# Designs tried in a protein design run: peptides against a protein of PDB entry 3OIQ. Part 50

Target 1, 212 residues: chain A of PDB entry 3OIQ
Amino acid sequence: KNRIFVSSSKDFEGYPSKAIVPVQFVALLTSIHLTETKCLLGFSNFERRGDQSQEDQYLIKLKFKDRGSERLARITISLLCQYFDIELPDLDSDSGASPTVILRDIHLERLCFSSCKALYVSKHGNYTLFLEDIKPLDLVSVISTISTKSTNSSKHSSSELISECDLNNSLVDIFNNLIEMNRDEKNRFKFVKLIHYDIELKKFVQDQQKVL

## One batch from the design tools (peptide; aimed at target 1 I20 L119 V121 N126)

Design b1_p26_1_s1 (made by RFdiffusion4, then SolubleMPNN; from b1_p26_1, 10 letters changed)
Fold by OpenDDE base, seed 5:
Structure b1_p26_1_s1 (fold): chain B 212 residues (1-212), chain A 26 residues (1-26)
Amino acid sequence: as target 1 above (212 residues)
Amino acid sequence: EFSISYPYSEEELKEIQNDDSEYLYS
């Protein structure tokens, strides 16, 4: 079955009430929820949804049913945090208890772009997104990709790859949404509050603001 | 860059689909 690129979490409102659909999206990591019984990752593209929170528009469940999958989930969290330079609370629970990690509002300090493949699983109108694959994206690479408009449609559109067009459009949309949030005095998001706010990001944002 | 993959069998997906406690959205 062909994997569907998802540009909006609203797309799921039109999905079948009983299905298993492979999907993919690009979004910012907004939350991490690891407990003894589950692991969830929150993502958002910050699409405007009225007065609703723009956080966790994509809640992704990790497989967490056995020791092997639990270990993989913990490794995933560790690798993501290492990649994005997110400080995890010292998992030094001396107590042999499974480490609990609850991080929210990650996007307020770091732009953590991630490419996700997931399974949309639904029954009776209820659904969950299960993580199949995650790839963190480097911010410099994201900015470069948007700026170069690399129409290098390398012909290897294997049905499983995100089209470069869909990826670029989603990345542009995310930045546009962040720019709008930054302009809103009521919004907590500000580019200047990002830990990694540098001259390159500043210039990119300024250039994008001129087009909006 | 890295990627991490989670494999699912068809049987596993059916089990998940039949578990009402797995659903996050209504």
Scores: peptide ipSAE 0.666, ipTM 0.967, DockQ to the pose 0.825
OpenDDE base, seeds 1, 2, 3, 4: peptide ipSAE 0.663, 0.665, 0.665, 0.664; ipTM 0.967, 0.967, 0.967, 0.967

Design b1_p26_1_s2 (made by RFdiffusion4, then SolubleMPNN; from b1_p26_1, 9 letters changed)
Fold by OpenDDE base, seed 4:
Structure b1_p26_1_s2 (fold): chain B 212 residues (1-212), chain A 26 residues (1-26)
Amino acid sequence: as target 1 above (212 residues)
Amino acid sequence: SFSISYPYSKEELEEIQNDESEYLYK
């Protein structure tokens, strides 16, 4: 089945009322919601949606139906948090209570770029995005990818035909949206408040701001 | 970098699609 690259979460408004559509997007991790009964990941590209919160534009549900899938969800959270240097409460509490993790506004402290494959599952116009695959992206690699004009590197990475252009465009759009948020005095997002704000990111943002 | 994959069977997807409690967006 052809996987559709999604550049906007509004695209789902035009999707079939009863379908199973494989999709892919790149976005920032904004929230983690792990409870005894469910695991959700929130992502956003911070596309302007009027007065609506720009957080959690892509709510992704993980498999959470049995002990095996619950364990995989916990491993996913642990690995993402380890990769992005997000502090988690001890998930290994020997107390038979599954640890609850509720993290919000992750993007205010860390830019957690993630490539997600998901299944759009709909019935009667209602839908949910189910996680098929997640890959965290390194910020340095993201910056380098944007900064290198799309040289047609015919790197046939055998990963499904998402045009390198679609990925790059989405990454640029995310940064542009973050720059707009950073310029807005009312917006809580500020690059200088990122824990990992370094000289490289500073320079990239400054250079990108000159183009906008 | 790593990737984590969640395989779905056809039967599992049909079950999910038929469970109205699974829907986050209305």
Scores: peptide ipSAE 0.654, ipTM 0.966, DockQ to the pose 0.830
OpenDDE base, seeds 1, 2, 3, 5: peptide ipSAE 0.650, 0.653, 0.653, 0.653; ipTM 0.966, 0.966, 0.966, 0.966

Design b1_p26_1_s3 (made by RFdiffusion4, then SolubleMPNN; from b1_p26_1, 9 letters changed)
Fold by OpenDDE base, seed 4:
Structure b1_p26_1_s3 (fold): chain B 212 residues (1-212), chain A 26 residues (1-26)
Amino acid sequence: as target 1 above (212 residues)
Amino acid sequence: SFSISYPYSEEELEEIQNDESEYLYS
């Protein structure tokens, strides 16, 4: 089955009531929820949904059914946090108690762009997104990708046919949404509050703001 | 950059699909 690129989490409202559909999206990591019994990652593209929270528009469940999968989930969180410079309590504490990690509003401090492959699994209209693959994206690379109108990158990355256009459009949409949030005085998101807010990001945001 | 992959068997997907406790969205 072909993997579907998802630009909006609302797309799932039109999905079959009983299906397994491979999907892919790009979004910002917004939350991490690790307990003894589950691991969830929240992502958002910050699409406007009226009065609803823009956090966790894509709630993704990690495989967490045995000690092996639990370990993999903990490794995933550790690697993501290491990559994005997110401080975590030591997950490897030999204390036998699986540490609980609850992080929310990650996007308020760090822009954690991630490319996710997931399985949409549904029955009787209920569904869950199960993580198949996660790849963190470097912010500099994201900015470069948006800034270079890659009209010409015929890079046949043999990875599944996400049109380079879909990826780029999604990244642009995320930044545009963040710019709107930044302009809203009531919104907690501010670029200047990002820990990694540098001259490059500042310039990119300023240039993008002139087009909006 | 890195990637982490989670393979699912068809049997595992059927088990997940049949477990109502797995559903996050209604």
Scores: peptide ipSAE 0.646, ipTM 0.965, DockQ to the pose 0.826
OpenDDE base, seeds 1, 2, 3, 5: peptide ipSAE 0.644, 0.644, 0.645, 0.645; ipTM 0.965, 0.965, 0.965, 0.965

Design b1_p26_1_s4 (made by RFdiffusion4, then SolubleMPNN; from b1_p26_1, 10 letters changed)
Fold by OpenDDE base, seed 5:
Structure b1_p26_1_s4 (fold): chain B 212 residues (1-212), chain A 26 residues (1-26)
Amino acid sequence: as target 1 above (212 residues)
Amino acid sequence: DFSISYPYSEEELEEIQNDESEYLYS
């Protein structure tokens, strides 16, 4: 089955009430929820949804049913946090208890762009997104990709790859949404509060603000 | 750069689909 690129989490409102649909999206990591029984990742593109929270628009469940999958989930969290320089609370719980990690509002301190593949699984109108693949994206690479209108549609549109156009459009939309949030005095998000706010990001944001 | 992949069997997906406790959205 062809994997569907998802540009909005609202797309799922139109999805079949009983299906398994491979999907992919790019979004910012907003939350991590690891307990003894489950692992969830929250993502958002910060699409405006009225008065609703713009966080966790994509809740992604990791496989967490056996020791192997639990280990993989913990490795996933560790690698994401290492990649994005997210401080995990010391997982050194001496108590032999499975480490609990609850992080929220990650986007307020770090822009953690991630490319996700997931399975939309539904029954009776209820659904969950199960993680199939995650790849973190480097912010410098994201900025470069947006700035260089890489018309290099290299012809290898294998049906499983995110189209460069869909990826670029979603990345642009995310930045536009962040710019709008930054302009809103009521919104907690501010670019200048990002730990990694540098001259390159500042310049990029300023240049994008002139187009909006 | 890294990627992490989670394989699912057809049987596993059917089990997940039949478990109502797995659903996050209604």
Scores: peptide ipSAE 0.630, ipTM 0.962, DockQ to the pose 0.824
OpenDDE base, seeds 1, 2, 3, 4: peptide ipSAE 0.628, 0.628, 0.629, 0.630; ipTM 0.961, 0.961, 0.961, 0.962

Design b1_p26_2 (made by RFdiffusion4)
Pose (drawn by RFdiffusion4):
Structure b1_p26_2 (pose): chain A 183 residues (1-47, 54-90, 99-149, 165-212), chain P 26 residues (1-26)
Amino acid sequence: KNRIFVSSSKDFEGYPSKAIVPVQFVALLTSIHLTETKCLLGFSNFEQEDQYLIKLKFKDRGSERLARITISLLCQYFDIELPDPTVILRDIHLERLCFSSCKALYVSKHGNYTLFLEDIKPLDLVSVISTISTKCDLNNSLVDIFNNLIEMNRDEKNRFKFVKLIHYDIELKKFVQDQQKVL
Amino acid sequence: SLLEQLHESVKELFENNLDDIKNEDF
């Protein structure tokens, strides 16, 4: 195929006013909006706000069920508590870091566009830390995301703090420290 | 595994809705 990797939401400015373009990006899961009619997943690389809004479209009940199982499994994989109805989660990153590799389909018309979900591969934080420490587009994006997350932690006014993560690991405390030295 | 189940669910959901996605209007 010819899937185009996007490093930022701003890349979508050069894309056609009407086209179907397979894309791929890496970001943190930040929000979920699940209704009976639609589902939107928000992701961000914190270059610091929501940036990618990925849509799971479904019309009938059969496809709704699949969407619900998909959200259920994604949340379970990240240890996100889910009440299973309109379901809303925000600023997930303040509590949990959820790196994800996502493949999507850019669909535009009249200059407007929507990113539809084709695949989502959650990335283990341990693997993310290891991938950065031992050592392309994926890695560049994982590094940039972690750097922004570092600067956000330094900023006193920003609500993001590693010590406030429900999963604040000793290894996470270690990687963050040895990561600031590079800065 | 959870990963395999998630992949299979997402693939099936996407394939069921692909024609609707291609005909998306604004």

Design b1_p26_2_s1 (made by RFdiffusion4, then SolubleMPNN; from b1_p26_2, 11 letters changed)
Fold by OpenDDE base, seed 2:
Formats: sequence, structure tokens, C-alpha cells
Structure b1_p26_2_s1 (fold): chain B 212 residues (1-212), chain A 26 residues (1-26)
Amino acid sequence: as target 1 above (212 residues)
Amino acid sequence: SLLEQLQETLQKLFELQKEDIENEEF
């Protein structure tokens, strides 16, 4: 089956009540919820949804089947956190209980751009997104890609059915949404509160704000 | 690299989850 690029998590409202559909999207990592039985990764593009929370628009599940899959999920979370420089709380729990990790509002401190491949699986109108792959995107690379609207579609025959245009449009939309959130006095998101807020990001945001 | 380790880990994890995808309870 062809992989579908998803620009909005609202697209899933139009999906069949019983399906398995490979999807891909680009979003910011917003939450990590690790339990004994599963991990949920929350992602958002911060699309405005009226009065609904803009957090966790995409909930991606890593299910544990056994101790081996649990270990792989924990390694996955550790590697993602290492890439994004996310501090995992030291799970110094002396209690032999599998430590629960709950990180929320990650986007308030770090912009964790991620290209996600998932399986949309639905039954009886409910759905789950299973993680297939996640490619963390470097912020400098994201900024450079948006800034250099280079018309050089080098015809690399990427067997990836997803247009480079769809990725770039989604990245632009995310930044535009973040700029709107930054302008909203009621919104907790502020670029200047990001740990990695540097001169490059500052300049990019200032230049992008002139286009909006 | 860190990215190669991540990709390898995710691939292994996804292969193990295939059976669970078919048996997802809602």
C-alpha cells in the first residue's frame, strides 16, 4: 500500500472505520508517556482546533509484547531524548517498579521536529497509530530548508512516495503556528524561553514574522 | 551513529509489534 502523507490529524476523521493505512507526518514531539505496558509519543503541528488543546494531536503508540520489546522501546526513548537533548528524569526509584516516564509540553523548552512513519489501524471507528519509524530533524537543517526555497527539485528517484514539498509545507505550517502562539499573550509558548534559542533561530523567526 | 542506532532499534521494535497490530483491542 502507498504511504499517505498526513498534513493534519483531522484527516483521520475521514479514514475507514476498519483499515490499516501506512502514514507519514511531520510534527513536534510534545509528550512522552512511558508505562509498564506501552509508550505513547505525543506530537503536534499546533494546528488551530478551536477551543481544543493543541497538544498531542498525534498519539503514537509503542506497544510492549514482552520484556524484549519493552527494552527496545526504552532504548528508543533514550536515543530520542539523547538526540533532542531532553533530560529524562533520573528514575532513581529504588522501588523495583518499572519506572513511569511522563514528559509533557516538550515544545515549551525544545523544538523537537520529527518525521514519523506510522500505521493507522482502525476498528469499529476507533484508531491507533503504531510507530514504524521516527526521523528526528535537526533544527538548523529545518531552518535552512525553509529559508532556501530552492527550486532545485533534483529528480532523485526517491522511492519514498512523499513529496519533498509536503514535508517543507508542513515545516512552514508548524513555524507559522508557533509564531501565532508566540504572539498570543495567553499561550505559554514563547521562542525566547526555548533552551536552544540562539541568534540563528532568532533571526529566522524575525524574518518569518515579516511574511505573516 | 546515533541515528543509525535509533533506526535499527525502531526496525526491531516494529517487527515485534506486527502481531500486536493485527490484534489491537479498541
Scores: peptide ipSAE 0.620, ipTM 0.946, DockQ to the pose 0.856
OpenDDE base, seeds 1, 3, 4, 5: peptide ipSAE 0.619, 0.619, 0.619, 0.618; ipTM 0.945, 0.945, 0.945, 0.945

Design b1_p26_2_s2 (made by RFdiffusion4, then SolubleMPNN; from b1_p26_2, 12 letters changed)
Fold by OpenDDE base, seed 4:
Structure b1_p26_2_s2 (fold): chain B 212 residues (1-212), chain A 26 residues (1-26)
Amino acid sequence: as target 1 above (212 residues)
Amino acid sequence: SLLEKLQETLKKLFELEKETIENEEF
C-alpha cells in the first residue's frame, strides 16, 4: 500500500471506519505521555480549529504489551529526547517501578520538528495512529529548506514517496502558525522563550513576519 | 548514529508489536 502524506489531522475524518493505512506527516512534538501501560506522543502543526490552535492534533501510540516491548518504548523515548535535548528522568532505573513521564507544551521551550511515519488503524469508526518511524528534523535544516524554495531538488531519493513539496508546504504552514501564535498576546508561545532561540532563528522569523 | 539507534529501536518495537497493532480493539 502506498504511504499517504497527511497535511491535516482532519484528513482522518474522511478515512474508512475499518482500515489499515500507512501515513506520514510533519509536525512539532508537543507532548510525551509514558506510563506503565501506555506510551503516547502528541504532535501538532498548530492548524487553527476555530479560534484556537490545537495541541496534540496527532496522538501517536507506541504499542507495548510486555516488559520487553515496554523497555524498547522507553529506549525509543529516551533516544528521541536525547536528540531534541529534552531532559527526562532516568528511564533505565532497574527499580521495579517504571517511572511515569508526562511532558506537555514541549513546543513552548523547543521546536521539535519531526517527520513521522505512522500506521492508521481503524475499527468501528474509532482510530489509532501507531508510530512506525520518526525522523527528527534539525531546526537549521528546516530553516534552510524553507528559505531555499528548492523547486530544483532533482534528488529523487527514491525511498520517500512524499513529494518534497508536501514536506516543504507543511514546514511553512507550521512556521506561519507559530508566527501567528507569537503575535497573539494571549498565546503562551513566544519564539524568544525558546531555549534554542538564536540569531539565525531570530532573523528567519523576522524575515517571515514581513511576508505574513 | 543517534538517529540510527532511534530508528532501529523503534523499528524493532513496531515489528514486534505489528500483529497486535493490526488487530487493535476499539
Scores: peptide ipSAE 0.718, ipTM 0.968, DockQ to the pose 0.950
OpenDDE base, seeds 1, 2, 3, 5: peptide ipSAE 0.717, 0.717, 0.717, 0.717; ipTM 0.968, 0.968, 0.968, 0.968

Design b1_p26_2_s3 (made by RFdiffusion4, then SolubleMPNN; from b1_p26_2, 11 letters changed)
Fold by OpenDDE base, seed 3:
Structure b1_p26_2_s3 (fold): chain B 212 residues (1-212), chain A 26 residues (1-26)
Amino acid sequence: as target 1 above (212 residues)
Amino acid sequence: SLLEQLQKTLKELFEKEKESIENEEF
């Protein structure tokens, strides 16, 4: 089956009640929930959804059933957090209880852009997204990509594969949503509160704010 | 690289659990 690019987590409302569909999306990491029995990653594009939380629009599961798969899940989370400079409690602690990790609102401190491949699995109208692959995206590369496309209407070639255009459009949409959140006095998100807020990000936000 | 380790570990997890994922109970 061809992998489907998903621009909105609302797209899943139209998906079959019984299906297995490979999907891809780009979003910000918003939460990590690792327990003894499950691992869930929350992602969001911060699309406006009325009164619904803009956080955790994509709940992605890492499934494990045994200690070996649990270890792989823990290593995956550790490596992901290492990539994003997210501080975790020591996951290797020799205390025979597997440590629980609960992180929320990650986007308030760090913009963790991620290109995710997942398997959509549905039965009886319920669905779960299972993480297949993740590519963390550095903020500098995201900014450069958005900035370059604003000037070059380059007609890139009709390859039937998930176009680099879809990924980049989603990155633009995420930034636009973050700018709107930053303008809202009631929203907790503020660019100036990001740990990695620098002159480059400041300039980029200021330039994008003039277009919106 | 860190990315290669991440992707390799995640792939190993996904393939190990694939049957269990495809047969998820809801």
Scores: peptide ipSAE 0.744, ipTM 0.973, DockQ to the pose 0.949
OpenDDE base, seeds 1, 2, 4, 5: peptide ipSAE 0.744, 0.743, 0.744, 0.743; ipTM 0.972, 0.972, 0.972, 0.972

Design b1_p26_2_s4 (made by RFdiffusion4, then SolubleMPNN; from b1_p26_2, 11 letters changed)
Fold by OpenDDE base, seed 2:
Structure b1_p26_2_s4 (fold): chain B 212 residues (1-212), chain A 26 residues (1-26)
Amino acid sequence: as target 1 above (212 residues)
Amino acid sequence: SLLEELQKTLKELFEKEKEDIENEEF
């Protein structure tokens, strides 16, 4: 089955009540919820949905059922956090309890751009997205990609039907949504509050704000 | 690399759980 690029998590409302569909999307990491029984990653493109929260629009599950798969999930989260320079709360709970990681609103401190491959699985009208692959995207690379109108669609092989254009358009949409959130006085998101807010990001945001 | 380790670990997890993912109960 061909992988489908998803530009909005609303697309899943039109999906079959019983299906298995490989999907791909790009979004910001917003939350991590690791417990003894489940691991969930929240992602968002911050698409406006009326009065609904813009957080966790893509809730992605890492499934584990045994200690071996739980360990793999934990290592995956640790490596992901290391890549994004996310401080995990000290897992040094002396209590021998499986360390619970609950991080929310990650996007308020760090822009963790992620290209995700997931499996959409639905039954009886309910669905779950399972994480298959993740590619963290460097913010400098994202900024450069948006700033350079890459007209060079190099003819990479016909097997990955996901247009480089779809990825780039979604990255632009995310930044535009963040700019709108930054302009909203009621929104907690502010670019100047990001830990990695530098001269490059400042300049890029200022230049994008002139186009909106 | 860190990315290769991340992707390898996640792939191992996904392939290990794939049958149960495809048969998820709701």
Scores: peptide ipSAE 0.732, ipTM 0.971, DockQ to the pose 0.935
OpenDDE base, seeds 1, 3, 4, 5: peptide ipSAE 0.731, 0.732, 0.732, 0.730; ipTM 0.971, 0.971, 0.971, 0.971

Design b1_p26_3 (made by RFdiffusion4)
Pose (drawn by RFdiffusion4):
Structure b1_p26_3 (pose): chain A 183 residues (1-47, 54-90, 99-149, 165-212), chain P 26 residues (1-26)
Amino acid sequence: KNRIFVSSSKDFEGYPSKAIVPVQFVALLTSIHLTETKCLLGFSNFEQEDQYLIKLKFKDRGSERLARITISLLCQYFDIELPDPTVILRDIHLERLCFSSCKALYVSKHGNYTLFLEDIKPLDLVSVISTISTKCDLNNSLVDIFNNLIEMNRDEKNRFKFVKLIHYDIELKKFVQDQQKVL
Amino acid sequence: SKPYHELTEEEQEEIDEFYDEYLEEE
């Protein structure tokens, strides 16, 4: 195929006014909006706000069920508590870091566009830390994301703090420290 | 260009129809 890797949502400015373009990006899961009619997943690389809004489209009940199971499994994989109806989660990163490699379809018309979900591969935080420490587009994105997360932690006014993560590991405390030295 | 959250419902439906046409072609 010819899937185009995007490093920022701003890349979508050079894309056609009407086209179907397979894309791929890496980001943190930040929000979920699940209704009976549609589902939107928000991701961000904190270059610090929501940036990618991925849609899971479904019309009938059969496809709604699949969308619900998909959200259920994604949340369970990240240890996110889910009440299972309109379901809303925000600023998930303030409580949990959820790196994700996502493949999507860019669909545009009249200059307007929507990113539809094709695949989502959650990335284990332990592997993310290891992948950064031992050591392309994926790695560049993982590094940039973690750097921005580091600067957000330094900023006193920003609500993001590693120590406030429900999963604040000793190894996470270690990687963050030894990561600031590089700065 | 405008992303999905900035669109009206009519404009979102047009994109959804266009995407369904693509799925039918597959």

Design b1_p26_3_s1 (made by RFdiffusion4, then SolubleMPNN; from b1_p26_3, 11 letters changed)
Fold by OpenDDE base, seed 1:
Structure b1_p26_3_s1 (fold): chain B 212 residues (1-212), chain A 26 residues (1-26)
Amino acid sequence: as target 1 above (212 residues)
Amino acid sequence: KKSLEELSEEEKEELDELYDEYLKKL
């Protein structure tokens, strides 16, 4: 089945009221909600949506109905948090109670770029997104990709071009949105408050700010 | 369209069932 690239979570407004559509997007991880009964991941591109919160524009559900799916969800969360250096409470608490993890505003401390594959599932105009696959993206690789492709749009095959151009455009749009948030004194997001704020990220942001 | 958070538990369950039926057909 053809997987549709989604540049905006607004695209889902135009989607069928009864469908199952494979989708993919790139966004920043903004929240983790793991309880005894559910697992949700929040993602955002930080697109301006009037006065609405820019958090959790993509709310992705992990299957959480049986011990196998629950275990897979917990392992997925653990692996993502290990990759992004997110401190989790020990999920192996000897107390037999599944630890509750509620993390919000992850983007204020860490830029967790993620390439997601999901199923759009809708009925009666209601929809949910189910996680199919997630690939964490390295920030250095993201910066390198944006910096190199602003010059070389000319040589790939049409089907691979769409996914790779769409990926790059989304990464650029996310950074542009973060730069606008950083310039807004009312916005809590500041690049200098990121735990991983280094000379490379500083230079990249300064160079992008000259073009915007 | 309503966000996932604005859905009733019944509306969420109906979407979960539709997803489970989809997975069984793969």
Scores: peptide ipSAE 0.496, ipTM 0.913, DockQ to the pose 0.846
OpenDDE base, seeds 2, 3, 4, 5: peptide ipSAE 0.495, 0.495, 0.495, 0.493; ipTM 0.913, 0.912, 0.912, 0.912

Design b1_p26_3_s2 (made by RFdiffusion4, then SolubleMPNN; from b1_p26_3, 12 letters changed)
Fold by OpenDDE base, seed 3:
Structure b1_p26_3_s2 (fold): chain B 212 residues (1-212), chain A 26 residues (1-26)
Amino acid sequence: as target 1 above (212 residues)
Amino acid sequence: KKPLEELSEEEKEELEELYEEYLKKL
């Protein structure tokens, strides 16, 4: 099945009112909502949306219907949190209740770049996104990818190039949006407040800020 | 289009059913 790369969650406004469309995007993880009855992941590229929140632009459902899907959701959350060094609240509540995890504004502490595959599911003009696959991206790899592609536009293979160009363009756009947020005194996002703010990220941001 | 958060529980359930029917055909 042809998977559509999505650069903006506004693209879904133009999508069919009754369809199932496999999509792919790259975004920052912004929220985790795991309860007894649902599992949601929020993602954003921080695209300017007028008066709309820039958070949770991609609200992705994990299947949470039966014990098998619930278990898969919990494992997915655990693995993502382990990869991004996100502290989960102690799941060891001696209460025989399923662990509740509500994390918001993850991007204020950690840049959790994620390549997501999802199903756009629509009926009667309403839509939801269901997670099919998630690949966490290493920040050093993201920085290196953005930095190196400014020079090596030289190998033709037409179908792989589109997906790789789309990915890189979206990564650049995310960083540009974060730089704008960092410059805004009213915005809570600041690079220097990231737990993983190092010399490499500092240098990269400073170099990108000179181009913007 | 309404964001997922603005959907009624019935509208959400209908989308979940459509997704579950899709998964059964894979």
Scores: peptide ipSAE 0.469, ipTM 0.907, DockQ to the pose 0.802
OpenDDE base, seeds 1, 2, 4, 5: peptide ipSAE 0.466, 0.467, 0.469, 0.465; ipTM 0.907, 0.907, 0.908, 0.906

Design b1_p26_3_s3 (made by RFdiffusion4, then SolubleMPNN; from b1_p26_3, 11 letters changed)
Fold by OpenDDE base, seed 3:
Structure b1_p26_3_s3 (fold): chain B 212 residues (1-212), chain A 26 residues (1-26)
Amino acid sequence: as target 1 above (212 residues)
Amino acid sequence: KKPLEELSEEEEEELDKLYDEYLKKK
């Protein structure tokens, strides 16, 4: 089955009530909920949803069925957190209790852009997204991609199932949504509160704000 | 459609079983 690019988590409302569909999206990591039985990764593009929380719009499950699947989930989380400089409590603690980790509002401190492959699984109109793959995206690379494609997309890298357009549009939409959140005095998100807020990000945001 | 956040434990377990069956066939 071809992988479907998802620009909005509302798209799942239109999906079949009984299906298994490979999907892909790009979003910001917003939460990590690691328990003994599962891990949940929250992602958002901060699309306006009326009165609904803009956080955790994509709740991605890593199910534990055995020690191998649990270990894979823990390694995945560790690698993501290492890539984004997210401090995790020691997952390797000799305490015979599986460590519980709850991180929320990650986007308030760090912009953790992630390209996610997931499996949409539905039955009886209920659905869950299961993680298949995750690629962290470098913020400098995201900024450069948005900035350069305003002019000349001439390189056909024919190998990714996602149109480079869909990825870029979603990245632009995320930044535009973050700019709107930053302008809202009631919103907790502020670019200047990001740990990695630098001159490059500042300039990019200022330039993007002039277009909006 | 109910996302994972709105599912009962039984509804979540049913989807988990369906996922496990999918993985066994892949």
Scores: peptide ipSAE 0.558, ipTM 0.920, DockQ to the pose 0.943
OpenDDE base, seeds 1, 2, 4, 5: peptide ipSAE 0.556, 0.555, 0.552, 0.554; ipTM 0.919, 0.919, 0.918, 0.918

Design b1_p26_3_s4 (made by RFdiffusion4, then SolubleMPNN; from b1_p26_3, 12 letters changed)
Fold by OpenDDE base, seed 3:
Structure b1_p26_3_s4 (fold): chain B 212 residues (1-212), chain A 26 residues (1-26)
Amino acid sequence: as target 1 above (212 residues)
Amino acid sequence: KKPLEELSEEEEKELEELYDEYLKKL
């Protein structure tokens, strides 16, 4: 089945009431919820949704029903957190209790751009998203990608072009949404509060703010 | 359509069973 790129989590409202659809999106990691019985990752593009929270717009389940799936979930979380310099409690602690991890508002401290592949699973009009694959994206690479494509749309291959255009448009939209949040005095998000806020990110934000 | 946050435990379980059946066919 062809994987569908999703630019908005509202798109799922139009999806079939009984289906399994492979999807892909890019978003910021906003939350991690690991308990003894459940594993969830929250993602957002911070698209305006009226009065709804802009956090956890993509709530993604990891299978967490057996030792194998639990191990895969813990490894996935560990690798993501290692990549984004997120401090986790030791998930392998010899304490026979499964470690509980509840992280929220990750985007307030770190911009954790992630390209996600998931399965949209629906029945009776209810749906969930199950994680199939996740690729963390480097912020410098994200900034460079946005900055360079504003100038050269000149290489042809029709099927790869759609996925790359969709990815870039979504990355631009995320940054634009973050800029709007940063301008809002009521919003907790501020670029200057990011742990990794550097001269490059500062310059990029300042340059994007002139276009908006 | 109810997002995951609005699902009952039974509704969540039914979707997980459907996913598990899908995985067994891969």
Scores: peptide ipSAE 0.541, ipTM 0.910, DockQ to the pose 0.898
OpenDDE base, seeds 1, 2, 4, 5: peptide ipSAE 0.540, 0.540, 0.539, 0.538; ipTM 0.911, 0.911, 0.910, 0.910

